# Peptides against a protein of PDB entry 5FRP: the designs that were tried, part 189

Target 1, 225 residues: chain A of PDB entry 5FRP
Amino acid sequence: VEWTESIPQIIATREDISKELNQALAKTFIDSDPRVRRTSVMIFNKVPVTEIWKNITNKAIYTSLLHLAREKHKEVRELCINTMAKFYSNSLNEIERTYQNKEIWEIIDTIPSTLYNLYYINDLNINEQVDSVIFEYLLPFEPDNDKRVHRLLTVLSHFDKKAFTSFFAFNARQIKISFAISKYIDFSKFLNNQESMSSSQGPIVMNKYNQTLQWLASGLSDSTK

## One batch from the design tools (peptide; made by RFdiffusion4, then SolubleMPNN)

Design b2_p29_5_s4 (from b2_p29_5, 13 letters changed)
Fold by OpenDDE base, seed 5:
Structure b2_p29_5_s4 (fold): chain B 225 residues (1-225), chain A 29 residues (1-29)
Amino acid sequence: as target 1 above (225 residues)
Amino acid sequence: IEYLEISDELDESLLRSYEIKKKLEELKK
């Protein structure tokens, strides 16, 4: 625990974290002691996102972080859910996609799906937390329509089937997607350009997207009358 | 470390609106 607590400072002060440190850090995320896991998760909250991306290069750390979202230990789980959502948002805002960080982005891009899949735990408290982080971090209020739509499309572009279903079930009405409907073509183009979507999931997601749009469009039309 | 299981189906009782429930049912057909 003590050495893990020192990691944020190390990351903030050192330009290059050794491979060994990354490996050691990776182990802390699966430590049997929830305090260790908690401390490890907190690194993502204490260290600037830019420094995290620069210094934490072990993929296992990110994957392990995502796994903790389902941990039975409530405190760690809740912290993880908040942390990963915030981290995703910060990453989108501050980290550019490059060839060098592509592999990490592939993991980070799954955060939305990971979060939306938590609805399938069918726990009211978890659902409430997921709702909270979605509207706080994943799909925050954005007065600029273009930016809002772009963020939405980014989030949706990496959805698996389950995530899309839960999105439709829990969030679709709460999101001003009316503006996204007009950009359906843009979304389609965007999805086609995303390499991260498995060839098999693409059509399924698009179908669900269309269904969602139709539903939203019909609902919006009723509200405007 | 114990992990919570992700089910294959959403519990309809946890859905906020009847309309959403109905729509989900339609999507399953």
Scores: peptide ipSAE 0.528, ipTM 0.789, DockQ to the pose 0.239; fails the geometry check
Fold by OpenDDE base, seed 2:
Structure b2_p29_5_s4 (fold): chain B 225 residues (1-225), chain A 29 residues (1-29)
Amino acid sequence: as target 1 above (225 residues)
Amino acid sequence: IEYLEISDELDESLLRSYEIKKKLEELKK
């Protein structure tokens, strides 16, 4: 625990965190002691997002963080859910996509789906927390329509079938979205360029995406009538 | 470490509105 508590300071002071340190940190996320796991998650809250991306390069750390969202230990789970949502938002805002960080982004881009899948735990408390972090971090209020739509499309672009379903069930009506045909076209082009769409899940995701857009468009049209 | 299970289906009793339920049913078709 004491060692883990020192990590934020180490990250802040050292420009080059050794591979060994990353490996050691990765182990703390799966430690049997929930206090250790909690402390490890807190690193993401105490260290600036830019420093995290710079110094934490072990993929296992990020994957382990995502797994903790389903942990039975309530305190660790709740902390993790808040942390990963905030981290996602901060990453979108502050981290550029580069060739070097592509592999980490592939993991981080799954955070929205990970969160929306938590609805399928069918726990009221978890659902409430998921709602909270979605509207605080994933899809925050944005007065600029273009930015709001862009953020939404970014979030939806990595959804699996379950995530789309839960989005419709819990969040879609709460989101004020203005759609322009132009944005749909742009997003479609974006999706076509994504390698992930070449998978067997591609057609399914596209179908659900289209349904979502149709639903949203219809809702918007009704609100304007 | 123990993890909570993700179900294959959403519990309808936890859905906020009947309309949402109906919409989900339509999407499953």
Scores: peptide ipSAE 0.525, ipTM 0.793, DockQ to the pose 0.238; fails the geometry check
Fold by OpenDDE base, seed 3:
Structure b2_p29_5_s4 (fold): chain B 225 residues (1-225), chain A 29 residues (1-29)
Amino acid sequence: as target 1 above (225 residues)
Amino acid sequence: IEYLEISDELDESLLRSYEIKKKLEELKK
């Protein structure tokens, strides 16, 4: 615990964190002591996102962070959910996509799906927290329509089937998607440029997306009547 | 470390609106 507590300061002061430190940090995320895990998660809250991306290069750390979203220990889980949502938002805002950070982005891009999958735990408290972080960090209020649509498309582009379903079940009505529907062509272009769509899951996601759009379109028409 | 399980289905009782439930059912057909 004590050495883990020193990590934020080390990351903030050192430009080059050793491979060994990354490996040691990775182990703390799976430590049997919840206090150690909590402290590890807090690193993502205490250290600027740019420094995290620069210094934490072990992909296992990011993967482990995402896994903690389902941890049985309530305090660690809740902290993790809030942390990963915020980290995702900050990453989108501050981190450019490069060849060097591609592997990390592949993990980070799954955060929205990871969060939306938490609805399937069917726990009221978790659902409330997920709702909160979605509207605070994932899909925050944005007065600029183009920015809002772009963020929405980014979030949706990496959804699995379950995430789409829960999105429609819990959030779709709360999100003004009318603008997103009008940008369907832009979305199609966007998806074509995403490497994730080249996977076997691509067609499935596209099908679900289309169904969702049809559903949204039909729902909007009924409300205007 | 113990992890909570993600089920295959959403609990309908936790869904916010009946309308959403109906629409989801339509999408499953």
Scores: peptide ipSAE 0.528, ipTM 0.787, DockQ to the pose 0.248; fails the geometry check
Fold by OpenDDE base, seed 1:
Structure b2_p29_5_s4 (fold): chain B 225 residues (1-225), chain A 29 residues (1-29)
Amino acid sequence: as target 1 above (225 residues)
Amino acid sequence: IEYLEISDELDESLLRSYEIKKKLEELKK
């Protein structure tokens, strides 16, 4: 625990964290002691996002962070959910996509899907927390329509089928989804440019997206009546 | 470390909108 607590200071003072330190840090995320796991998650809250991206280069750390979102230990889980949502938002705002950080972005881009999959735990408390972090960090209110749509499209572009389903079940009504629907053609082009859509699941996701859009369109028509 | 399970289906009782529930059922057919 004491060692992990020193990590934020180390990251702040050292520009180059050794491979060994990254490996050691990765182990703390799967430590049997929940206090150690908690402290490890807190690193992402205490250290600026730019420094995290610079110094934490071990993919296993990010993957392990995402796994903790489903941990049975409530305190660690709740902290993780809040942390990963905030980290995602900060990353979108402050970190440019480069060739060097592509592999980390591939993991970070799964955070929205990871969060929306938590709805399938079917726990009321978890659902409430997911709702909270979505509207606080993932899809915050943005008065600029173009920026709002762009953020929404970015979030949706990496959804799996389950995430799409839960999005429309829990959040679609709270989001002016009509703007996204009106940009369907642009979205399709956007999805085609994402590497994640080249997978075998790509067509399935697109089909589900289209079905959902049709559903939304039909639902919106009924509400305007 | 114990992890909570992700189910295959959303609990309809937790859905806020009856309309959404009905439409989700239609999509499953």
Scores: peptide ipSAE 0.528, ipTM 0.791, DockQ to the pose 0.231; fails the geometry check

Design b2_p29_6_s2 (from b2_p29_6, 11 letters changed)
Fold by OpenDDE base, seed 1:
Structure b2_p29_6_s2 (fold): chain B 225 residues (1-225), chain A 29 residues (1-29)
Amino acid sequence: as target 1 above (225 residues)
Amino acid sequence: DSEKKLEEELKEAEKLEEENYEKVLEKLL
């Protein structure tokens, strides 16, 4: 743990990290102690993206980072999902594609597919986290149409079949949620009107209101789990 | 041993993803 905690400072002060140091760092991502794995992931949060690409040259480190998104340890997994999404976005913005970094880009370009495949775990906490990182890092709001389209095409260009299907399902779900919220508002307005509540439509609208609430609530995770 | 453990966790997760593919799509659509 202590050794891994020193790595951010070493990367910040040295322009070139030895092959041996990269190999030692790669081992920390597969350490039996979840605290060591957590500290390893934190390197990607504490060190600027340009310095990571410059100094971390062992492709096994990047591959191992992506694998931790499916780890059983909740804290490490959650940290990894946020970290890899942010790292992907920062890399697209700040790192040029060259012949020298091609092998690393081949791994990093799989991050969107890796994240969208997490929906198939069928865990509400994971789903909420994936939703969050997609809007924050993968496909953020961009007012420039050309930049927005370019980012979208970049994300989609490396999707597997499962990631494509979850991508379309995710977008369809967002439309359905927006529609459900609109209905909820309309039903709430109707139920707050005394004349409408006393009408023959009152019980019918109340039932639809409850169904809408139940549907919205079913998509939320239990904060206690 | 640690590498094998993480590899097994990854394989189990991938298997679960395959098993839940249709169910999750029905839930999301």
Scores: peptide ipSAE 0.123, ipTM 0.738, DockQ to the pose 0.811; fails the geometry check
Fold by OpenDDE base, seed 2:
Formats: C-alpha cells, structure tokens, sequence
Structure b2_p29_6_s2 (fold): chain B 225 residues (1-225), chain A 29 residues (1-29)
C-alpha cells in the first residue's frame, strides 16, 4: 500500500518510468489486498492524464484497470468505473493518437464497451453508476454539435455487439422517459389552467397525468432501488 | 494467485453478462 501510494509522486516527478517500475505497478492492480488495488486505481485519478500516458507504458496496467470494473470488492469496483470513464474522456480530449501509443489506445477504446457491458450484470447500483458516468464522462453535454457527434461516433466505433445493443436499449429507454416527462409537463400545465380543467377534457387529462406519473415512478424506481 | 483470482472474477462476470443478456434487454426496451 505505501509503495503504491508513492507512485503518483514518482510519476509527477519523472519523465519516464522504468520498465521494472511499470511491472511492479502492474502487480498492484491484481494484488489480493483491495486496499492496494484501490490505491492503484487512484493513480489514474491523482496523476494528470498526460503524465499517465507518458509514464505508464505497460499495457497490462490498463487492461487490469478495466478488469477491476468487474471485481467483487464494491468500493474498488465503483472507483474503477468512475476512474476509467473519466480517464477515457480525458484521454480523448488531451491525448493524440500516435503510432507509439496505438497499443494503449486499443485498450482505452474498449472502455465504452466495458462500461455498457456492465448493464448485463443486472445490478441496480452498477446500472446507476454506469448511467452516471455515461452522462458525465462518455457522452457529456457538448454545445458544439460537431464535437458532440464526433464524440458519439468515437464511442460507438469501438463497441462490441453487446455494448451496442445495450446502448441502443438504453437510449430507447431514455427517449421514452423524455417523452413521458414532456407529457407530464404538458398535463401539468393543462391542469393548472382552471378553464382547461373545467372542460370536458379535464378528467381525461387528469387520468393521463396520473398514468404518466405512475409510469415515471416505476421507471425511476428501477434506477433508485 | 492474485492474477488467477482476477481472471476468475472476470470469467464469472462474463458468464453472468451472457446469462442476463436477454433479460436486461427486455427491461431496457
């Protein structure tokens, strides 16, 4: 643990990490002690992305990071999911694709698939976390349309079949939710108008309003339980 | 031993993902 905790400082101070250090670091990601694994993951959070790419050259480290998204220890897993999503986003924004880093990019480009495949674990907490990191890091709000589309295409371009399927399903669900919310708003506006409420449509809209609320509640509860 | 454990966890997760594939899709659609 103590050794691993020193690694961020070493990376920050050195331009290049020795092969031996990389090998030693790789072992910490698969250590039997979850505290060691946690500390290892934290390196990716504490060290700037540019320094990580520069100094961590052992591809096994990146592979191991991705594997921790499925580990049994909840805290480490959750940390890993957040970390890898953030790291992916930062890498896309700050790291150029070169011949030298191609092998690492091949691994990093699988992060979206790795995350979307976590939906198939069928764990509500994992699903919520995946949803969160998708919106925060993978497909963040981007006002520039070209950048937004480019990011989307980048994410999709490396999807495996399962990830693509879950992506599609997730988006379909989101569209439905959005539509329901829109209806809720419209119904609410209608019901707030006394003239409209007194009309023949009043009871009908009230019923639809209640149905919409019930549907939203059921859909959201699946995400919050 | 640690590597083997992680590999086993990965395999278990992959198996679970495969088993839940259709069920999860049905919930999301």
Amino acid sequence: as target 1 above (225 residues)
Amino acid sequence: DSEKKLEEELKEAEKLEEENYEKVLEKLL
Scores: peptide ipSAE 0.143, ipTM 0.747, DockQ to the pose 0.692
Fold by OpenDDE base, seed 3:
Structure b2_p29_6_s2 (fold): chain B 225 residues (1-225), chain A 29 residues (1-29)
Amino acid sequence: as target 1 above (225 residues)
Amino acid sequence: DSEKKLEEELKEAEKLEEENYEKVLEKLL
């Protein structure tokens, strides 16, 4: 743990990290102690993306990072999912594609597919986290149409079949959720009006409101789990 | 060793993902 905690400082101060150091770092990502694995993932959060690409040249580190998305240890998994999504976004924004970094990009380009495949674990907490990182890092809000389309095409260009399927399902679900939220808002406005509640439509709208709430709630994870 | 354990966990996760494929799609659509 202590050794791994020193790595961010080493990366920040040294222009070139030795092959041996990269090999040692790679081992920390598969360490039996989840604290060591956690600390290893945190390197990607503490070190600028440009410095990571420059100094971390062992492809096994990046591969191991992606594997931790399926980690049994909840905290490490959650951290990893956020970290890889952010790292992907930062890499797209700041790292040029060159011949020298091609092998690393081949791994990084699989991050979107890796994330979308997590939907098949059928865990509500994981689903919510994946939803969150998609909106925050993979497909962030972009007012420029050309940039938005370019980002979308980049994300989709390396999808496997399962990721494509989950992508379409996710989008369909989001449309349904958006529609349900819109209905919820409309029903809430109606129910807050006393004149409307006293009308013949009052009980009908109340029923629809409850159904909408139940549907929305069923898609949310239990915050207590 | 730790590497074997991680590999086993990964294989288990992949198996679960495959088993849940159709079920998850039906739920999401």
Scores: peptide ipSAE 0.109, ipTM 0.729, DockQ to the pose 0.768
Fold by OpenDDE base, seed 4:
Structure b2_p29_6_s2 (fold): chain B 225 residues (1-225), chain A 29 residues (1-29)
Amino acid sequence: as target 1 above (225 residues)
Amino acid sequence: DSEKKLEEELKEAEKLEEENYEKVLEKLL
């Protein structure tokens, strides 16, 4: 653990990380101690993306990072999911595709598929996290149409079949959610108007409000889990 | 041993993902 905790500083200070260090680091990602694995993942959060790409050249490290998204230890898994999504986004923004980094990009380009495939675990907590990282890192809000389309195409270009399917399902769900939220707001406004509530439509809108609320709530994870 | 464990976890996850494919789609659509 202590050794792994020192790695971010080493990467930041050393221009040339030895092959041996990369090999040693690769082992920490598969360590039996979840604390070691956690610390390993944190390297990707603590070190600038440009320095990661420069100094971490062992492809096994990146592969292992992606694998941790499916590990049993909740804290490490959750950290990994956030980390890999952020790392993907940062890489797209800051790292050029070169011949030298091609092999790493081949792995990094699978991050979207990896994330979208997590929906098939059928865990509500994982689903919520995936939704979050997709919105924040993979397909963030972009007002520029060309940039938005380019990002979308980039994300989709490496999808496997399952990821592509879940992508469409996700989008369909988002549309439904958006619509439901809009209706929730409308109903709420109606219910806050005393004149409207006293009308013949009052009970009807109340019922629709409750149905909408129930539907929205059904998609949320239990906060106790 | 740790590598094998993670590999097993990955395989289990992949299996679960395959098993839940249709179910998840039905839920999301």
Scores: peptide ipSAE 0.118, ipTM 0.734, DockQ to the pose 0.739

Design b2_p29_7_s1
Fold by OpenDDE base, seed 4:
Structure b2_p29_7_s1 (fold): chain B 225 residues (1-225), chain A 29 residues (1-29)
Amino acid sequence: as target 1 above (225 residues)
Amino acid sequence: AMDFLDKEEIEEAREEQRKLEEELEALRA
């Protein structure tokens, strides 16, 4: 049958085109123009995760995406960090692990390590962003214990040594922050009560309040940076 | 290094990127 004879050629042509496009896309991630790099990253935001996995098959693209987390260009870097974290989360939720996508998953599974390793740059803006994406995408709040544990184990399962160290430090810091925030709220409530403020404890609580504020503020990045 | 791409390669890559994006978006629809 004539149409059957054309099918292999069509498939071959399509694969060729797909490969060509993937190769071209891979080049855009390392383009000297930051606008090109930015646009490349945006593909991962504009296209559904399932379609990305289906059509972007060149592993170099994913590797390059991860590399941009350390981009010197601030806008590209920030976009990349948000993008890769979100992409990781979406992939965990939407993409099944198969033999065909194994190589890509091997790269994607390194995203948590990639992000946690950014703490070693010791930049307040980067740290704040990493904190944010970890909270939002990597280790989001999950009331279901089993799901929460599963996610945590998944994230940790591919950590390198540095990432583990950062993870522990992060958690320790978060505990302190949470505690501080809680105390801040309590202090604020106390300070808003006139009767309490008129008591002998008023000045003491005020001092603690100020200390708490100072501590919290010291961990925040300068918005002008 | 990102500077190894010449202008022609950059333009080609940009064009192919646009094509890929359009194709991927079309597949989503």
Scores: peptide ipSAE 0.018, ipTM 0.377, DockQ to the pose 0.023; fails the geometry check
Fold by OpenDDE base, seed 3:
Structure b2_p29_7_s1 (fold): chain B 225 residues (1-225), chain A 29 residues (1-29)
Amino acid sequence: as target 1 above (225 residues)
Amino acid sequence: AMDFLDKEEIEEAREEQRKLEEELEALRA
């Protein structure tokens, strides 16, 4: 516990962390003591996102973080859910996708699916927490239409079938039709915007769109029951 | 609990969760 508590300060003061330190940190996420696991999760809250990405390079740490979303210990689980959602949002806002961080992004991109899959647990407290983090971190209010659509597509583009099904069902049941229509209009405008499509993001958005449509087609039967 | 998910899908997810928990426990032992 004491060693883990020192990690935030080390990360904040150093330009890099050794491989050995990363390996040691990875072990703390699966420690038998919930206090150790909690402290490990808190690193992601105490250290700026840019410093985390810079210094924590062991992919096992990120994978282990995501696994804690299903932690038996309630306090650790709740902390983890909030932490990973916030970390996801901050990463999208502040971290550039590069060849060097590709493997980490592959893990981080699964956070939305990880969160939406928690609805299948059928626990009221978990559901409420997931609702909260979705609106606070995953799909926050954004007045810019292009940014809002881009964020939505980013979230959906890495969904597994189950996550997409739950997302669709949630929206169909609780989100006003007017909101859905508004989003569709915004999406269409984005796709038809020549400046947006001619940019480096154009092909990425199209890929995300196609993936979304594919999942929509595959998931409608289950979601309409 | 939200009733928008199919019961079969919920059961499948719970089973997967159980397996994951068992794996995690094995790693911690």
Scores: peptide ipSAE 0.008, ipTM 0.383, DockQ to the pose 0.383
Fold by OpenDDE base, seed 5:
Structure b2_p29_7_s1 (fold): chain B 225 residues (1-225), chain A 29 residues (1-29)
Amino acid sequence: as target 1 above (225 residues)
Amino acid sequence: AMDFLDKEEIEEAREEQRKLEEELEALRA
């Protein structure tokens, strides 16, 4: 653990880390101690993306990072999911695609698919996290239409069938949520009107309101998990 | 049930990592 904790500083201060260091670092991602794995993931958060690409040349490290998205240890998994999404976004923004780094890009380009495939785990907590990182890092707000479309196409260009399916499902879910929210607002307005509540429609609307609320709530993860 | 990596999958990943390392070494030789 202590050794791994020193890696960010080493990367930041050295122009090029040795092959041996890369190999050693690769091993930390599969260490039996979750603390070691966590620390390894944190390297990608603490070190600038340009320095990561420059110094971490062992593709096994990147592959291992992606695998941690499905780790049993919650803290490590959650950290990894956020980290890889952010790393992907930063890489797209700051790293040029060259012949020399093509093999690494081949791995990094699978991050969106890796994330979207997490929906199939069918865990509400994971789903919420994936939703979050998609909006924050993968498909962030972009006022420029051309840039937004380009980003979208980049993300989709490496999707497998499963990823596409989850992508469309996600969008469909958003539409449903939007509709539900709209109805919730309407119901709330109705319920806040005393005249409306005294009408024959009062009990009916109240019931629909409760159903809508329950539906919305069911899409949220248990905060205790 | 969550589809997390089990022991076997971890071992497979380790093996893959080893192979990748070897390939990289070969490319640099």
Scores: peptide ipSAE 0.019, ipTM 0.439, DockQ to the pose 0.050
Fold by OpenDDE base, seed 2:
Structure b2_p29_7_s1 (fold): chain B 225 residues (1-225), chain A 29 residues (1-29)
Amino acid sequence: as target 1 above (225 residues)
Amino acid sequence: AMDFLDKEEIEEAREEQRKLEEELEALRA
């Protein structure tokens, strides 16, 4: 009988400890030291997604994570962008939607919008990173058509207007890139053929080739920046 | 903009973060 009486106290203590830890963790995301913020973000990378959902219950933590996508410190920002994208994907794959975790899902479901909204910053480095995480985590290669469509619909279902706009712009850009790559290949083949190069079309194709390269290069971020 | 915590709060937060990480790691095991 005595052990039974201790159970409520133990449960209460655990809840209190968990709450306190969550509160403390929430503060670390807004710490003035970028190293602290970085470390906080890394928790989401080091801890399995299932454990994160189980133990991190303070909504402010997730909100703060998303906020860091726009922080000034480049390293933390980049880490955050990768982290939230991966976390989103893992959550979709591994976490069931329940009544208990509904509030957290409401935040997590905004990750795609958060990422796509970064395009409005108009920074090439950020754009490239967003592109990368979209292909890797948000809309990864999926051979199963049903799963692929479901993922796409899930991503789109929580888009705000700006995210939709960015999404369409992104798709348009991808089409252009695909076209450019195709042309690059064609031009390269042409240029490798000596007979073609000696033709009247040789100089024209060479010019187009150079233009294509320039266009492709202009879309790439400067690694030094 | 992110300077919301004083030095003491920062230190406390760091310590608690470490504790949380350890706890989370222990739960994996």
Scores: peptide ipSAE 0.023, ipTM 0.374, DockQ to the pose 0.024; fails the geometry check

